# Designs tried in a protein design run: peptides against a protein of PDB entry 8OXM. Part 308

Target 1, 371 residues: chain A of PDB entry 8OXM
Amino acid sequence: FKAEFRLAGGVNLPKIIDCVGSDGKERRQLVKGRDDLRQDAVMQQVFQMCNTLLQRNTETRKRKLTICTYKVVPLSQRSGVLEWCTGTVPIGEFLVNNEDGAHKRYRPNDFSAFQCQKKMMEVQKKSFEEKYEVFMDVCQNFQPVFRYFCMEKFLDPAIWFEKRLAYTRSVATSSIVGYILGLGDRHVQNILINEQSAELVHIDLGVAFEQGKILPTPETVPFRLTRDIVDGMGITGVEGVFRRCCEKTMEVMRNSQETLLTIVEVLLYDPLFDWTMNPLKALYLQQRPEDETELHPTLNADDQECKRNLSDIDQSFNKVAERVLMRLQEKLKGVEEGTVLSVGGQVNLLIQQAIDPKNLSRLFPGWKAWV

## One batch from the design tools (peptide; made by RFdiffusion4, then SolubleMPNN)

Design b2_p27_6_s2 (from b2_p27_6, 14 letters changed)
Fold by OpenDDE base, seed 2:
Structure b2_p27_6_s2 (fold): chain B 371 residues (1-371), chain A 27 residues (1-27)
Amino acid sequence: as target 1 above (371 residues)
Amino acid sequence: SALEENLAALAARLAAGYERAFQEELE
């Protein structure tokens, strides 16, 4: 280990350390000190299995449909080493985090990211109608700019086009697989973009199996398909390449039902894999940015009290696990809202749900649905 | 800047041309 550390971007200020491996290679490692990296490690294995399924199908293999994975070495329940995705940046850092964010650079007369967040926080406890109206006002005064990512990074038109296509395919694959697995908490800091490949890397996989729906502010979208995400696809947006890649990914997932159910069943009953939402985790995920400073390291003590009601927890756990498996089976059959849909119908419904400003306006303001 | 807007407009036109060509190859 080198004595020098760098802070990575993001809320948790993860420490980047340079590690020399047993192979003599220096690797940048992200040391997360507070996140349960076991969940990330498990979800990375699931993504690798999904990638194997996608590679077996000719249509998805030809399109190079894959979810970007990273190596996770969990060291403890609270510490682990992530192989840092060198050459990745959080989409939020590029778009809104810095004074030099793309929104400020390309749209200097729009609302600031802070103004947008403040407006949405002011209506957080208000009606859905008021949230929708303010969200629409924010969206009108905060126009998407993510198209400029590929334009800044890839000056050659042919390379630029290939990279934008790689981005679109990556969004499609991760969106559909993320939906099947019920992946939540897809805020702009939890999605990295590779500056060389334009592919997305999803991190912080701690909200899975639709546990985002049981948050105090429930998740109302199947995946992140916000205006900036769509803007990065180019002029066709969600049509053409994105839709077709979603359909082909969904087709492979549906045709792999037995395999996916077996994998998820093993994971749900793994006593080492805590996928359930707990009140402390829910509070942490939906805390106000102002409250982030006061989460002193004293959260060491109360891990003991949550263990007490183990017996009533077991029956409730099994019922939750069964419901998760049933819902997964429905998704893999194309059952949405009690109706059996074709692959195209299901993908269309998911796209419509993800882009619906009514759904987006209801999300927790920290999710930044206007970005 | 006006230069960035012009570059964005040019890139959008190039994008539109390539998207059509690639949609035709993927159909």
Scores: peptide ipSAE 0.013, ipTM 0.348, DockQ to the pose 0.012
Fold by OpenDDE base, seed 1:
Structure b2_p27_6_s2 (fold): chain B 371 residues (1-371), chain A 27 residues (1-27)
Amino acid sequence: as target 1 above (371 residues)
Amino acid sequence: SALEENLAALAARLAAGYERAFQEELE
């Protein structure tokens, strides 16, 4: 191991370490502390299964619809080594890096990322109407720039076009599979983009099975489809390639209902797979500056006291697991708000929900819904 | 402690979140 480390983006500030292998090759490794790397490992296995389903279908295979996966090596319950996705950058680092972010470079007269965050934090406890008004003001003064990612990386017009299509397909596949698995909105630091393929890599999969809906500030979108995510697709936005890839992905998921339910059922009842939301996890995900001052001293609070009444915890757990399975079954049947939708109708509803500025304005400001 | 009170408040918000999410799925 080299003595030098870099901080990766993300909530848990994972350390990137350069390692020399026994083969003399340098490899970047991500060392996550405190993350349940088992959750990431399990979700990577689920993504591999989804990829297998997508490869078996001719329409999704022809479109090369896949979720990018990475190798997870759990070392302990709370530690492990991720094979760092070499040649990837967090979309948040590209877009809103304080020094050289694309918003600052291409839109120097817009609000800073900090000004946007401050404005949205000031209204965090306000009405939905006030949140919406401030969000619209932020959006007007913080215009999308993610189109420039492909333009900077791919100078040849034919390659540029191909990579923009690869990006759009990757967003579509990850959005629909992410919705089915209930990953919800993804923080901009937890979405990596491959600088060579323009495909997305989702990391830090600590929110799954719609557990984002039970957060103190509930998720209001089925997946991240913010203005910059859409801008990266180019002039067609959510129409054409994106919509068709979502529909074809959803078709494969719905046609694989029994397989997906069986897989998720096994995972939900795996005693080693902690997918449930707890107060500490919720605090880490939606930590406010006022909450930071209180966390410093008592990191040593013994894991022992939360184990007490096993019977009531087991009944509550089973009830939550059953609800997750029921909701997954509904999604796979196309049941939305008590109505059975076609694949096209369901995908349309999800896209509309994901791009609705009313829904985006209600998200936790720390997740930067204006980006 | 302030942390224990904050964790208790977060636990209550999560409990209310589970109830809300369940009601929203039944409507």
Scores: peptide ipSAE 0.007, ipTM 0.372, DockQ to the pose 0.045
Fold by OpenDDE base, seed 4:
Structure b2_p27_6_s2 (fold): chain B 371 residues (1-371), chain A 27 residues (1-27)
Amino acid sequence: as target 1 above (371 residues)
Amino acid sequence: SALEENLAALAARLAAGYERAFQEELE
């Protein structure tokens, strides 16, 4: 280990440590000191299984549809070493870095990221109508710029085009796999982009199996498909390549129903895999940036006494697990709102839900749905 | 570590479950 560390972006200020392997190669490692890396590790294994399904299908294999994975070495329940995706940057850091984010560089007359966040926080407890109006004002004065990521990194037009396609395919695959696994919306700091491949890497998988719907501010989107995410796809947006890649991914997922149900069932009933939302985790995920400094010390002290009485928890847990499995089965059958949809119909509904400014305006402001 | 062993055991169970389900889908 080198004595020097860098702070990665993100809520938990993970430390990037350069490690020399036994092979003499330097590897960047992300050390998360406060996150349950076990959930990340488990979800990476599920992603590997999904990737295996995608590689077995000719149509998804031809499109190189894959969800990017990283190695997780848990050191404890709350600490571990992530093999840092060398050459990745958080989308949030590129877009809304306080010093020189792409929004500030390309749209200097737009609202600052702070102004947008402040406006949305002011209406957080207001009506859906008020949230929508303020969200639309924020969106009008905070125009998407993520198209410039590929333009900055890939100066050759042919390379730029191929990388934009790789990005679009990565968003599509991760969106559909993420929907099936119930990952919901993803904080912009928890989506990394590879500066060489333009592929996305999802980190901090603390919300799965639609547990985002039971947060104090419920998730209202099936996956993150915000304006900047769409802008990175270029002029066609969600149409063409993205839609087709979503459909092909969904086809594979629906045709692998039994496999996916079996995998998820094993996970849901694993006593070592705490996927359930708890009040502390919910508070942590939807803390205000101002509250992050004060509440973090106290949460570490009281965790000794929650000896969950095993008996009453088991029936409630089983009912939640059964509901998750039932909802997963519905998704894999194309059942949305009590109606059986075709793959194209289901994907269309999901895209429309994900881009709907009414749904986006209802999200927790800390997750920056305007980005 | 005990956690690595538990995760390895989880991975093995998941892999076995996946392989079983995959074989059942092929029959």
Scores: peptide ipSAE 0.000, ipTM 0.315, DockQ to the pose 0.018
Fold by OpenDDE base, seed 3:
Structure b2_p27_6_s2 (fold): chain B 371 residues (1-371), chain A 27 residues (1-27)
Amino acid sequence: as target 1 above (371 residues)
Amino acid sequence: SALEENLAALAARLAAGYERAFQEELE
């Protein structure tokens, strides 16, 4: 280990540590201090399986549809080493950095990221109508700028076009795979962009199997398709390349139903894979500034064994696992709201849900739905 | 403690959230 470390962005302030391997190669490692890296490791294996399915299909292979993966070495339930994706930056760091974010550089007269967050926090406990009105005001005064990422990094027009295409394909693949797996907590610090490939790297995979819907502020979108995410696609937005790549990804997922169900079933019943939402995790993900003062770090999670009878815990767990499998089967059949949809119909519904300002306005303010 | 009450209230909301989230998916 080198003596120097850097802080990465995000709520956990993960430490980037440069390690010299036994092979003499320097490797950047992200050390997460409080997250169960086993969840990330398991989800990376699921992503690798999804990539294998996408590579076997001619249409998705031709489009180079992949979800980016990284190496995870879990050291304990609460510690581990992530291979830091060298040459990646959190999209939030590029867009809404306090010093020199793209919004400040390209839209200096818009609301600051802080002003937007403050406005949405002020209405957090208000009605959905009040949240929607304030969200629309924030959106009007905070215009998208993510198109400038590719324009800054790729000066050659042909390269710029190819990289914007790679970005759009990466968003599509990760959105559909993420939806199938019920991946939540897709805030702007949990999505990295590769500065060389323009592909996305999703990190912090602890909210899966739609466990985001049971948070104190439920998740109301299937994936992150916010205005900046769309702006990065260029003038066509969600139409054309993005939609077609979503449809082709969804087609492969639906045609792989048996394989996906079998793997997820094994994972849901793995006693080492804690995918269930717990009160402490939910409090951590949606922590209010008012609640920070009472979270003494000394609460050993070990002492509040609410000794629910082991039998009642096991029955409740099995019932939740069965429901997750049932919902996964429905998604893979194209069942949405009791209706069987075509691949195109299902993808269209998901896109509409993800871009709906009513759904976006209901999200936890920390998710930054206006970015 | 206020924290224990908050955690108990959160646990109850999560349990009710599971039931709702899965009912809305079964309907």
Scores: peptide ipSAE 0.000, ipTM 0.241, DockQ to the pose 0.044

Design b2_p27_6_s3 (from b2_p27_6, 13 letters changed)
Fold by OpenDDE base, seed 5:
Structure b2_p27_6_s3 (fold): chain B 371 residues (1-371), chain A 27 residues (1-27)
Amino acid sequence: as target 1 above (371 residues)
Amino acid sequence: SALEENLKKLAEKLAEELNKRFEEELK
């Protein structure tokens, strides 16, 4: 172990530790808290099952559509290590690092990340109209730069093109599977990019089954498809390869309805998998200081065993689990807002919802919807 | 400058070739 550690983004400020293996190779490892590791481990198993479904279909297999997964290694009952892919970086670190971020390097006359953040925080308690106007002003003065990621990493034009395709396919696959599973908290520190493959790695999977919609500031987008995410696809944006990869992924998910429902049902009733949003978790997710200010979480986990009567908890839990299964079944049938859509119609609606500035302006400021 | 115009033309040609390859991968 090196004496130095780095903080990754996420709920419990996961620590990145560089380890030397018995083979003399350096490997990065992420150390997280117990509950986050368990949620991440369960969701990695679901992603492996989704990858198996995608590999069985000829169209998705030919396109190499997969979700990047990472290995969770339990160290103790209270801690574990994630085997981290060497050569990954948070998209937020590349884009909006205060010292050398791509926005500062390529757009030095635009608003700083801090100025954008401050402007959106000032309107956080204002009307949706005021939030929309300030968000549009921020977006006008903070232009996307994520195209430069592939240009910096891949100097050969043929390799650059191949890696931009790999990125676009990775965004499409993770967006559709993430929507089906109802993944939330997709802020710029919870999404990594592999510097060699240009594929995305989603981390901190503790907001699932649309539990982001019951946060104090509800999530209003199905997945992250912000201006920088789109800029990384290049000149075609969301059209062509991205849309088609979304449609082919959605087709596989819809054709696998029975399998996906059975898997999710087992997970929802697993007493070891706490997927429910609690008020303390909700507060913690949306009170994150956006700046890396050393708020030592005083883990005064006062274990106030709120002995809520077990019987009333169980009935409320079962009703929430049933509602999650019903909504998953609707998604897999293409039911959106009470209407049955084709795969192309459903994917189009999801893309429009994800890129709508009105939806993006309503997100919690810490989600950084302008990035 | 003439260099900026040539870089713009090269970027446009690269964009056309990339779009053509995208359309071929879309078939």
Scores: peptide ipSAE 0.000, ipTM 0.242, DockQ to the pose 0.010; fails the geometry check
Fold by OpenDDE base, seed 2:
Structure b2_p27_6_s3 (fold): chain B 371 residues (1-371), chain A 27 residues (1-27)
Amino acid sequence: as target 1 above (371 residues)
Amino acid sequence: SALEENLKKLAEKLAEELNKRFEEELK
C-alpha cells in the first residue's frame, strides 16, 4: 500500500488506496468501510451470468449489450477492497459537484444543486400533489446538461457518436437487468461513468429484489431514467437505440426465465447473502444530513439483540423470499399489473414509469430525481 | 467462501445449461 490515499466522491467517502501487487503493478483499490461488499460481490456474479446470457444471443452480442462488472474482495462483513474502476467518476460528481459541476458550468442561472435539494427536502413530508408541484418547479429551473459529458471527453465526432451509443447501450442493459433483479438505491453517487468507454458502472448493490419498495419512502421507479440520464443519450432520448436495446435485453432475460429463477432462488436462501431490508439499513439509506450527528458507534451491539424469535423471522423470511420469486417470475413472463405484456409493451411501461414526474417527485430527496 | 463455491457451481451449471441450449440452436 502507498502511504497516500485519496477520497473518492460519495456520501461514504470511500478511500482510494494505491496498492502494489506481488507482480509489481500498481492497482487502485477502493476501500469501503460501511457497505456490505459481500452483497456487491454476489450481485457482480449475477451480472456476469446476465452478461453470459447476453453474449450468447446474436442480437445482444452484436449490440455489445453488457452490464459493467468489477472485482470485489470482501475482507469482512462490513469492509472490503473493490478493484477501483480506473477512469470512472460518479455521475453526481460530474453533474452536481458543489464548485465545478456541469450544471453550474453550463447553466449558471439555474437553481443550484443545493437549492433543488433544499426545496425537495422542505416538501418531503407533504402531499404527493405538493411534492409534484415543487418537483416541476425544480425541473423547470434545473435543466439537464449530461450531453456535455461526451462532448467534453470525446472531441472527434465519430468517436463522440460511438461513445454516446456505448453510453445508451449501457444505460439500457443496466436498466433492464437492474429491473429484473429489483435493484434500488440508484442515486447519482451509486452510478459511475467510465471516462474512456462512456459505460456505466453500478456500485453499492445493497438494495436488490425490490427491497427499495419497503423503504420508509418507497422507490417508485423501476430504474434511473432521469432527465440527465436521458440527456446523455442525445437528441433521440429514450427513443430508437435505448428502447431497442431495452427490448433486446428484456427478450434475452424472458427467454432465460428458468435459469434466472434458479440463480435467484439459490441466492435468496443463501445464509451468507443478506439481501433483506432491516430498519438500520433503511435508516442509513434515507437518513437526513441532520440525523448523521446522532449515529453513535453503539450500532454494533443491537445487531445481536434483534434476534427476535427465530421461528417468526424464518417464517417471515420464507414468505418474503417466495414473494420475491413470484414477482421475478411475473416480470420474466411479462406480467405487469396483472396483465401479460409483450416485450415491447413491458419495456414501454417501464420507460413510462421511470420518466413519470409523478413517480420521480415521490422519491426520497437524497435520490436526486431532478438530476 | 461457501457462497463463492456455491456461486461458482451455479455459474458452472449455468454455463453447461446455456452451452446445451446453444448447441441445440446450432442444430
Scores: peptide ipSAE 0.007, ipTM 0.393, DockQ to the pose 0.015
Fold by OpenDDE base, seed 1:
Structure b2_p27_6_s3 (fold): chain B 371 residues (1-371), chain A 27 residues (1-27)
Amino acid sequence: as target 1 above (371 residues)
Amino acid sequence: SALEENLKKLAEKLAEELNKRFEEELK
């Protein structure tokens, strides 16, 4: 093990450790806490099952629709190592790194990422109208640049075109699978892009089953489809390849309703899979950068066995699990806002919700909905 | 379908394997 660690971006500040294997190869490893690794491991298995469904369908197989998965390697009862996807970078690091981020390089006269965040934090407790107005001003002065990722990495025009299609397919698959599983919006540091494949890898899967809607600042989008995410698709944006890949993914998910419900039911009632939103997790996910400094590592909260008074907590848990299953069943039937939609209608609604600047302006400013 | 049944069995096996891994991690 090298003594040097890098903080991976993300809310949980996962540690990237460079390990030299017995083969003399350097391998990057992500070290996370036990519970986060379990949740990530469970979600990776769900993604593998979704990939199995997508590979069995001819239309999704022909389009190579997959959600990228990573290997979770448990090291100990309290620590595991994620085999870090070598050759990945957080999209947030590429886009809004303070030193060399693509926004600063390609749009030096735009607002800085810090100025955008400051403006949106100033209106965080204001009306939706004020949030929208400031968000539109931020967006006008912070133009998308993610198209340059593929242009920088893939100099050959034919390879560039193929990789842009791979990116677009990856966004579509992860968006629809993420919507079905209720992953919601994703922090820009929790979406990695593979520098060789242009495919996305979602990490830190600690918000699932629409638990992002019960955060202090509730999620208002079904998945992350911000302006930079769209800009990476090129001139067609959400139209053409992206929309068709979303529709084909949604067709497979809806046609696999019984299987997906059974999988999620087993996971929701797994006593070892804590998917529920707790107040501490909610606070942590939506902490202000200023508040991060005062949370001393002294949450050595003793394992006070909060003796779950088993009866009342179990009933409340079961009611939440039932509601999650009901909502999953609705999604898989195409029930949105009490109306049954076609696959195309449902996908259209989800895309419109995800790109609506009114919805984006209402998101937690720490998640940078303008990026 | 036989596919859904096989995927159900796969889900059950994955849940069992997860639980077993988590139990082995709890030991």
Scores: peptide ipSAE 0.007, ipTM 0.382, DockQ to the pose 0.021
Fold by OpenDDE base, seed 4:
Structure b2_p27_6_s3 (fold): chain B 371 residues (1-371), chain A 27 residues (1-27)
Amino acid sequence: as target 1 above (371 residues)
Amino acid sequence: SALEENLKKLAEKLAEELNKRFEEELK
């Protein structure tokens, strides 16, 4: 380990540690000190299984549909080493960095990211109609710019086109796999883009199995498909390549129903895999930037021996696990809102839900649904 | 770590279950 560490950008200020491997290669490692890296590790394994399913199917294999994975070594319940995705940047860092974000560079007359966040925070406790109106005003004055990522990184037009397709395929695969696993909406700092491949890497997988729906501000989208995410696909948006890749991914997931159910069942009942939402985690995920200053967690390590009264917790846990499995089975059957949909119908519904400004306006403002 | 071993065992078990089901789907 080098004695030097860098802080990665983001809410958790993860430490990047450069490690020299036994092969003499320097590998950047992300040390997260507060996140449950076990959840990330387990989810990376599930993603590898999904990738195996996608590689076995001829149509998804031909399209190179994969969810990007990274190596996670959990050291403890709260600490571990992530193999840092070298040559990746958070999409939020590219888009809305305060100093030189793409929105500021390409749209200098638009609202600042701070102005957008402030406007949406002011209406956070207001009606859905007031949230929608302010969200539409924010969106009108904060136009998407993520198309410029590929244009800046890939100057050759043929390479640019291939990388935009790789991005679109990566968004499609991660969206559908993320929906099946109930990852929900993702903070812009928790989506990395590879500067060489244009593929997405999802990090901080602390919300799974639709646990985002039980947050104080529940998620209202099946996955992140915000305006900048769509803008990165270019002029076709969600149509054509993205939709077809979603459909082919969903087809493989639905055809692998029994496998996916068994995988998720084993994970839900694994006592080492804490997927359940707890109040502290919920507060942490939806903390306001202003509230970050007061929660000095001088919470001594000792008080977390709160004797979970085993009996009532087990019944409540089992009932939540059963509900998650039932909902997963419904998703894999194409049951949406009590109706059985075709793959195309289900994918269409999910896309419409994900891009609906009414759903986006209801999201937690900290997750920046206007980006 | 014991956790890494348990996660590895879980991954192995899930890979075995995956392989079994794929062998059953190929029959």
Scores: peptide ipSAE 0.007, ipTM 0.351, DockQ to the pose 0.017

